# Peptides against a protein of PDB entry 5HOI, part 99

Target 1, 351 residues: chain A of PDB entry 5HOI
Amino acid sequence: FRYMPFSPAGTPFGFTDRRYLTMNEVGYVSTVKNSEQYSITVSFFDVGRFREYHFEDLFGYDLCFLNEKGTLFGQSKTGQIQYRPHDSIHSNWTKIIPLQAGERITSVAATPVRVIVGTSLGYFRSFNQFGVPFAVEKTSPIVALTAQNYRVFSVHYSQFHGLSYSLSELGTSSKRYYKRECPLPMSLPNINSDMKKDANLDYYNFNPMGIKSLFFSSYGDPCIFGSDNTLLLLSKWRSPEESKWLPILDSNMEIWKMSGGKETTDIHVWPLALAYDTLNCILVKGKHIWPEFPLPLPSEMEIRMPVFVKSKLLEENKAILNKKNEIGADTEAEEGEEDKEIQIPVSMAAE

## One batch from the design tools (peptide; made by RFdiffusion4, then SolubleMPNN)

Design b1_p14_6_s1 (from b1_p14_6, 8 letters changed)
Fold by OpenDDE base, seed 2:
Structure b1_p14_6_s1 (fold): chain B 351 residues (1-351), chain A 14 residues (1-14)
Amino acid sequence: as target 1 above (351 residues)
Amino acid sequence: RREEFAKRVQELLS
């Protein structure tokens, strides 16, 4: 098995000189190979909120994470990372992560407050947004990372146990675990069935785990989108005994329904984010399961959230809004109130 | 939203 650099919704080069390093709800990062160097462009979907920028990459960044405040880049082999704020008022910073012989950075994540680096040997490295280190922890080998605010969703791989996940919070003083290396019930790519199409082999060589993306929902729930095109959401993660993965969307089945039952083998969903009851995604037409250039506009796929969830979500959002209005503007946001868990009822996963 | 998405899928099938 070979550890490959993973970035959320990143695409391979294929037979081209260009690829997407990452994409999400904020935007997309592309790289173009120019002889021995690369040209990186950071583009945004909200062109009124953000200004597109580009730079020359002499290091060959193969890892990327985009957020609303900046972009984190990494080079899997050299251990170089760079953070670039979108606002020019804030300085760029570069750091070398010390790697052992044969160690690779496998994933990076960044929020406005945290930077996380995961490696093929299972070193989990945490920093603030300025690149000041907090800690180094030894875990099982990390294959993917995402983060929202102080929370980190990590995917681990063991040759003996397959995929596992952790959910942790990186506070100011310590790391808290909500979940620590628990089994991840995601299907791995089936080499024997899928390899009959050359286009699937190229993607498998780029991403052997078949994780197209992982993100937090707008409600702070960990989400993962695998090679089976099923969106899994981690429900009840604050209650360790009640925590479960919910298959909230089969995207192939939904496209098939929307087609009127036609063959849809050349239409693919490429996941970006989950916002409330909608999967933000790119609809891809063609032989490749990933978007090419130019990037199509994002589409919103409605998830049939259980009706009871939508009503509770609306009540909880009203309660959160009412509490924010009762707490006058001048009090430091106490970390504790965002932690209201959305109870998803079991019964509607059967239709 | 669902109708718009269905329309977009139909546009890609045509």
Scores: peptide ipSAE 0.382, ipTM 0.920, DockQ to the pose 0.555
Fold by OpenDDE base, seed 1:
Structure b1_p14_6_s1 (fold): chain B 351 residues (1-351), chain A 14 residues (1-14)
Amino acid sequence: as target 1 above (351 residues)
Amino acid sequence: RREEFAKRVQELLS
């Protein structure tokens, strides 16, 4: 096993001089090799809200995270990171992360308020959006990161315990854990079965964990999309005893159904984000399981929650409604945005 | 949404 730099929905070069460093619901970041340097382009799906921009990369950035305010870049070997706001009003900044011998940055994440760096030795480094450091924590080796606002979803790897995850909140003064290095029930890529196709070997060498992407849902739930093309959602993470991973979508099964039961071995889902009841994704046609150039337009795949999950969420929503009815009208308590549980969209309640 | 996605899958199968 080798620690590789991970970015959400990043693609390998394959046989080309270009790849996607990252992509999500905001846009996509591409890099093109130009002799000893790289040309990076930050593109957006909402062309009316954001202007595409380009720059020359002399460092060979192999890590990237895109958000609504800027793009974080990282170089896994040198420890260099760069944050580039999308708005020209805000200055770019660069920092070198101190790395030990053989240590690599394995993942980076950025929100409008936090920058996070994870390493192969399990150093978790937190910064504000201006690159001012908050803390350094030692964890199990970090293989993937994503973040939304102050919340961080981290994936860890141990040779003895396999995959684990943490869910934490990075306040101004302290880190809170909702989950700390709990078992992650995601299947790892099977080297022996999948390596019969050269395209799968190239992808495995790029991403040995098979994590195509990880993100927070629009409701703030951690999501992970593995090599098995199953979308896992962490439900009830605020309740330690009730927290569970839900297999909310088998994308291979949904494509197969939509094909009318035809062979779909050359059609692939590439995950971007989960918005309400829809997986935003790229539909990929071809030998490679990842999108090539030009990037196809995103597609929305409807998520049918399992009947058991639907029933439980309906019971939970009824329990919330009953509690709101027992608490009389008088306290204008600021229901802080923090306690928004997963609501079943009305569309899912009707089927 | 589902019909549009199904249409895109069919377009990729053609």
Scores: peptide ipSAE 0.387, ipTM 0.920, DockQ to the pose 0.561
Fold by OpenDDE base, seed 3:
Structure b1_p14_6_s1 (fold): chain B 351 residues (1-351), chain A 14 residues (1-14)
Amino acid sequence: as target 1 above (351 residues)
Amino acid sequence: RREEFAKRVQELLS
């Protein structure tokens, strides 16, 4: 096993001079090899909200995280990170993360309020959006990160224990754990079965964990999409005893159903985000399980949430909307949004 | 949405 730089839905170069550094619901970041340098383009799906921009990368950024306010870049070997706001109002900033001998940045995440850096030695480094450091924590080796607002979903790897996860909140004064290095029941890529197809070997060398992406749902639930093409959602994470991973979508099974039971071995789902009851994804046709260039338009794959969850979610969303309408437009949103846990019932596995 | 997704899958199979 080798620690590789992970970015959500990032693609390998393969036999090309170009790849996606990351992609999600906001957009996609591409890099093209140009002799001794790289050209990076930050593109958006909502072209009315954001303007595409590009720059020359002399550092060879191999880590990326895109959010609605900016793009975080990282270089896994040198420890350089750069944050680039999408607007011209806020300044770009660059920082070097101190790395030990052989240490690599393995993942980076950024929200409008936090920047997180994870390393192969398990250093978890937190910053504000301006690159001011908060803390350094020593954890198990970090292999993947995502973040939403103040929440961080981290995936850890141990040679002895396999995959674990943490869910934490990075407040102003302290880090809170909802989950700390708990077992992650995700299947790892099977080298012996999956590597019979040469196209899978290139992807495995790029991403040995097979984590295609991880994100927070629109409801703030941690999601992970592995090499088995199953979307896992962490439900009831606020209740330590009730928390569980739900296999909410088998994307291979759904494609097979949508084909009318035809062979679909050359159709792949590339995950972007989970919005309500829909997986935003790229449908990929071909030998490679990842999207090539040009990027196909995103597709929405409906997730059959149990009717009971949809009704509760609709009631909770109505209650939130009614509270927002009773609180006149001028009150600063006090931090007391009642963290109503979306209880996804177990019955999603029974259809 | 489901019918549109199914249509896109069929278009990729043709």
Scores: peptide ipSAE 0.382, ipTM 0.920, DockQ to the pose 0.524
Fold by OpenDDE base, seed 5:
Structure b1_p14_6_s1 (fold): chain B 351 residues (1-351), chain A 14 residues (1-14)
Amino acid sequence: as target 1 above (351 residues)
Amino acid sequence: RREEFAKRVQELLS
């Protein structure tokens, strides 16, 4: 086993000179080999809101995280990270993360307020959006990170214990855990059955955990999409005893149904984000399970959440709103406007 | 949405 650099929905080079470093609902970041250099392009799906930009990469960035305010880059071996705001008004910054001998940065994440770096030795490093450090924590080896606002979803790997996850909130003075290194019930890639096809071996060498992507839903729920093409959502994470992973979509089964029961072995879902009841994804046709160039237009796959799951999410969001209203009556604590949980539209509760 | 997705899957199968 080798710790590989992970970025959400990143693709391998394969036999080409180009790959996607990351992609999500905001856009996609590509890199092209040019002799000893790389040319990086940051592209957006909303071309009216954002301007595409490119730059020459002399460092060989192999880690990336894209958000609505900027792009975080990382080099897994050297420990270099760079944050590039999309707006040219804000300055780029670069930092070197100190690494031990053989240590690698395995994942990076960035929100408008936090930068997170995870390593193969389990160093969890937190910064503000300007690269000012908050803390260094030692955890189990980190293999994947995503973040939304102050919340971080981390995936950990142990050779003895397999996959675990943490869900934490990064305040200004403290880190709170909602979940701390709990078992993650995601299936790992099966080397013996799936590796008979060279294309699956190439992807396994790039991503040995088979985590195609991880993200927060529009409701702030942790989501993970594994090699089995099942979307898992963490429900009830605020209630430690009631928290569970829900298999909300089998994408292979949904493609099979939409085909009318035809063979669909050459059609693949590549996950971008979960917005409400819709998986934003790229439909891929071909031998490779990942999108090639040019990138196909995103597709929306409807998730038939069981009525029982929708009703519970609504009850949880109402209970949170009621608690915020009760706490907001007694303590003039400036809970900044940023923690406005996106309310489930009442229309989505009725279907 | 579902019909558009089904159409895109059918276009990929053709």
Scores: peptide ipSAE 0.387, ipTM 0.921, DockQ to the pose 0.504

Design b1_p14_6_s2 (from b1_p14_6, 7 letters changed)
Fold by OpenDDE base, seed 5:
Structure b1_p14_6_s2 (fold): chain B 351 residues (1-351), chain A 14 residues (1-14)
Amino acid sequence: as target 1 above (351 residues)
Amino acid sequence: KRKEFAERVQELLS
């Protein structure tokens, strides 16, 4: 096993000079080899909201995280990170993360308020959006990160314990754990079954954990999409004893149903995000399980969430709203950017 | 959504 740089829904080069560094609901970041340098393009699905931009990468960024405010880049070996706001108002910043001998940045994440760097030695480094450091914590080796607002979902790997996960909140003064290195019941790629095709070996060499992506749902639940093409959602994470992973989608089974029961071995789901009860994804046709170029338009796969998950998400969101209203009565208005009330679509409130 | 997704899967199977 080797620690490889992970980015959400990143693709390998394969036999090509281009790959996706990351993709999600906001857009996709591509890199093209150009002799000794790379050309990076940051593209958006909402072309009316954001302008596509590109730049020359002399560092060979192999880590990326895209959000609505900017793109974080990282170089796994050198420890260089760069944050590029999508707007021209905010400045780009670059920082070098100190790495020990043989240490690599394995994953990076960025929100409008936090930057997170995880390493192969389990160093968890937190920054604000301007690259000001908060803390360095040592955890089990980090293999993947995602973040939403102040919340971080981290995946850890130990040769002795396999996969674990943490869910934490990065306040201004302290880190809170909701989950700390708990077992992650995700299947690892099976080397013997899948590696009969060179394309699967190439993907395994790029991503040995088989984590195609991880993200937070629109409701703020950690989601992970593994090599088995199952979407796992962490339910009830606020209640330590009640918390469980829910297999909310078997994407192979759903494609098979939509085919009318035909063979679908050349059709693949590539996950982007979970918005309510809809998996935003790329449908891929071909030998490779990942999207090639040009990127197909995103598709929306409806998920039949277990009824008990919808109702409890509604209750938890109401409880959050009520707590915000109670706290907002006694604390002076710190001009925290209004957490835009995620208007639950009327369709989900009626089921 | 579900109809459009099914149509897209059928397009990829054709």
Scores: peptide ipSAE 0.392, ipTM 0.920, DockQ to the pose 0.503
Fold by OpenDDE base, seed 3:
Structure b1_p14_6_s2 (fold): chain B 351 residues (1-351), chain A 14 residues (1-14)
Amino acid sequence: as target 1 above (351 residues)
Amino acid sequence: KRKEFAERVQELLS
């Protein structure tokens, strides 16, 4: 096994001079090899909200994380990281992460309030959005990171224990764990079965964990999409004893159903994000399981969320609404038990 | 949504 730099939904170069460093619901970051340099482009799906920008990369950034406020870049070998706000009002900053001999940055994540760096030796480094360090923690080797607001989902690998995960919150003064190095029930790529297709070998060499992407859902639940094309969601993570991984989507099975039961061996789902009950993804046609250039428009795959997940989301939304109403309503406690069905906005049901 | 996704899968199969 070799630690490789991981970025959410990143693609290999393959036989080309270009690849995607990362992609999600916000946009996609591409890099093109130009002799000894790279040209990086940060593109957005909402062209009305964000302006595409590009720059010359002299460092060969192989790590990337895109959010609504900026892009974090990293170089796995040198330890250099760069944060580039999308808005020109905020300055770019660069930092070198101190690495030990043979240590690599394996993953980076950025939110509007936090920057996280994970390494092959299990150094977890946290910063604010300006690159000011908070802490360094030693964990099991980190292979993937994602973050939303103050929350971090980390995937760890041990040669003895396989995959584990942590879910933590990076407050101002302390790190809180909701989950700490718990077993991650994700299937690893099977070299003997999957490598019979030449296109899978190139991807395995790029990403030996087979983690196509990881993200937080719109509800703030950790999600991971593995080589088996199953979307796992961490349910009930606030309740340690009730916490479980849910296989919420088999994307191969859903594509097969949508085909009318035809052979779909050349159609692939490339995950971007989970928004409510829809997987935002790229549908890929061809030999490679990853999108090529130009990037196809995203597609929305409806997920039949298990009833018990829907009920809990409804309860959590009721509790959030009640807390908002308690802050605003001086008015009397008339006990009217109106079961106001949370009107799922009619726009989502009619399309 | 689901119909449009199914149509797009059919387009990729054609």
Scores: peptide ipSAE 0.391, ipTM 0.919, DockQ to the pose 0.509
Fold by OpenDDE base, seed 2:
Structure b1_p14_6_s2 (fold): chain B 351 residues (1-351), chain A 14 residues (1-14)
Amino acid sequence: as target 1 above (351 residues)
Amino acid sequence: KRKEFAERVQELLS
């Protein structure tokens, strides 16, 4: 097995000189090979909110994470990382992550408040947004990372146990685990069935785990989209014993239904984000399962969550808000205002 | 949303 650099919704070069390093709801990062260097472009879907920018990459960044405040880049072999704020008011910073012989950075993530680096030896490195280190932890080998605010969703791989996941919060003083190296019930790519199509082999060589993307939902739930085109959502993660993965979307089945039962083998969903009950995605037409250039406009796929799941998620969020309000009444301690759980607008319960 | 997505799938099938 070979550890490959992973970035959310990143695409291979294939037979081209260009690829997407990452894409999500904010935008997309592309890289083009220019002889011995690369040209990187950071593009946004909301062109009114952000300005596209580009730079020359002399290092060959193969890892990327985009958020609303900046872009994190990484080089898997050298250990170099760079953070580039979208706003020119804030300075870029570069750091070298010390790597052991044969160690690779396998994934990077960045929020407005945290930077995370995961490696093939299971080193989990945390930093603030300015590149000041907090801690180094030894875990099982990390294959993918995503983060939202202070929360980190990590995917781990063991040759003996397969895929596992962790969900952690990177506070100011310590790391808290909600889930620690629990089994991840995601199907791995089936080499023998899928390798009959050359296009699937190219993608498998780029991403052996078949994780097309992982993200947090707008409600802060970990989501993962595998090679089987099923969207898994981690429900009830605050209750360790009640926590479960929900298959909330089979995207192949939904496209098939929308076609009226026609052949849809050349239509692919490429996941970007989950906003409420809507999967933001790129619809891809063609032989390749990933978007090519130019990038199509994002599409919104409505997820028919079972009414029972939607109502239960709303009740759980209310019950958590009520418990926080009951505990917060008795302790005068200056625990900062940062944990404002996004109140679900009442209007979205009525459709 | 669902109608627009279905229309987009039909456009890609034509």
Scores: peptide ipSAE 0.388, ipTM 0.919, DockQ to the pose 0.534
Fold by OpenDDE base, seed 1:
Structure b1_p14_6_s2 (fold): chain B 351 residues (1-351), chain A 14 residues (1-14)
Amino acid sequence: as target 1 above (351 residues)
Amino acid sequence: KRKEFAERVQELLS
C-alpha cells in the first residue's frame, strides 16, 4: 500500500496529457502536461458568477480543493501549497508545509474561512484563509479531507484498523470533535476481481482507497462515495449515540433501473455534490469510470432512500417531534439560534 | 429531475 494524493473527484492522467485535479458543484480544475511544467485551468459551472482563469504550474500540483471563494493547490512531495482566490481583490499566497522524511501531503481542503492539510503520518494542520497557522495535531494517517465552513470531515487509514473517520469543528480558539477516528463502514476496492480491466488498475494505482469523492451535503452532513458506487451519508452526527452511516443511493442500481434493465457496464456515475435530495454528478460513458475531456454537463440524480431506511427515519422524526412537544410545555427559554439539525426531509420518504 | 436523468441515461445507451 502507498499513500497517494487525494482530491475530491480527481481523475488520473491515464494515457493522456491531461486530468482533472478536482471537481464539485462549483466547477472543475484541470491540469495539462507541458514539458516539465503544467498548465492549470480553473473552470466553473456557473459562468455568469465566475470567470475561468489559468496559470502555469512549475511545481506539479497533484492536490486541489475548489470552493466558492478560491482554489487551494498542493504538492504532495515538496509540501508546497498555494491558495488562489477567484476574485482579483484578494492576493494569492504560497506556503511550504514542513514534511518529515517520507511524509506526503495526502489531502488538502479549503473553505472561505479555513485551510486544512492532512499527511501520510497523520499530521493535521489548520490555517485560516490567509495561510496563518492555528494548530498541528497528530492523528491516524489521513487519506482524504473535505471541509464546509468550520467543519472538517477526515478519513484515516490504519493497517490494523482499516478506514476510520473524524468530524470536527475548527473554531477560533479550539478544535471540537463530533466524531473522532470512528470506524468507517466503506468497502475498499477489491484488487483481485476488479484488476482484470486495465482501466481499473490505473484508477486503483491513482486512488487505492477507491474514494471517488467526499463532501458535505447542502444540509451539512458528511457524504462519501466509494468504489462500490454507493453514496453513504452520516446521519445524526450531533447525537453520538444515534449517529449512523446511511446508504442513501446505489448509483449502479439506479442507472440499471433507468436503462430498463439493460447492461450498463459502460455507464458510470462520477459524484460532484449532494444538494438536498439530489446527487449532482457527471454521467460517464466509456471504458474509464471517470470523466474524460471535454467534461459533460452535470446531471441530477434523485435520491430514493431504501424503504428500510425511510421507515427508520420516519420513526426517528416522530420520536424527535414527540420529544419537542413534551419539552415545549414547560420552558419559555429564549429562541437562541438552535443549530437546527436539518433532518432528511420527510418528503424523501413519501414517494 | 428523475425523468430528465432517465432520458440522459437512454441517450447514453443509444
Scores: peptide ipSAE 0.392, ipTM 0.919, DockQ to the pose 0.572

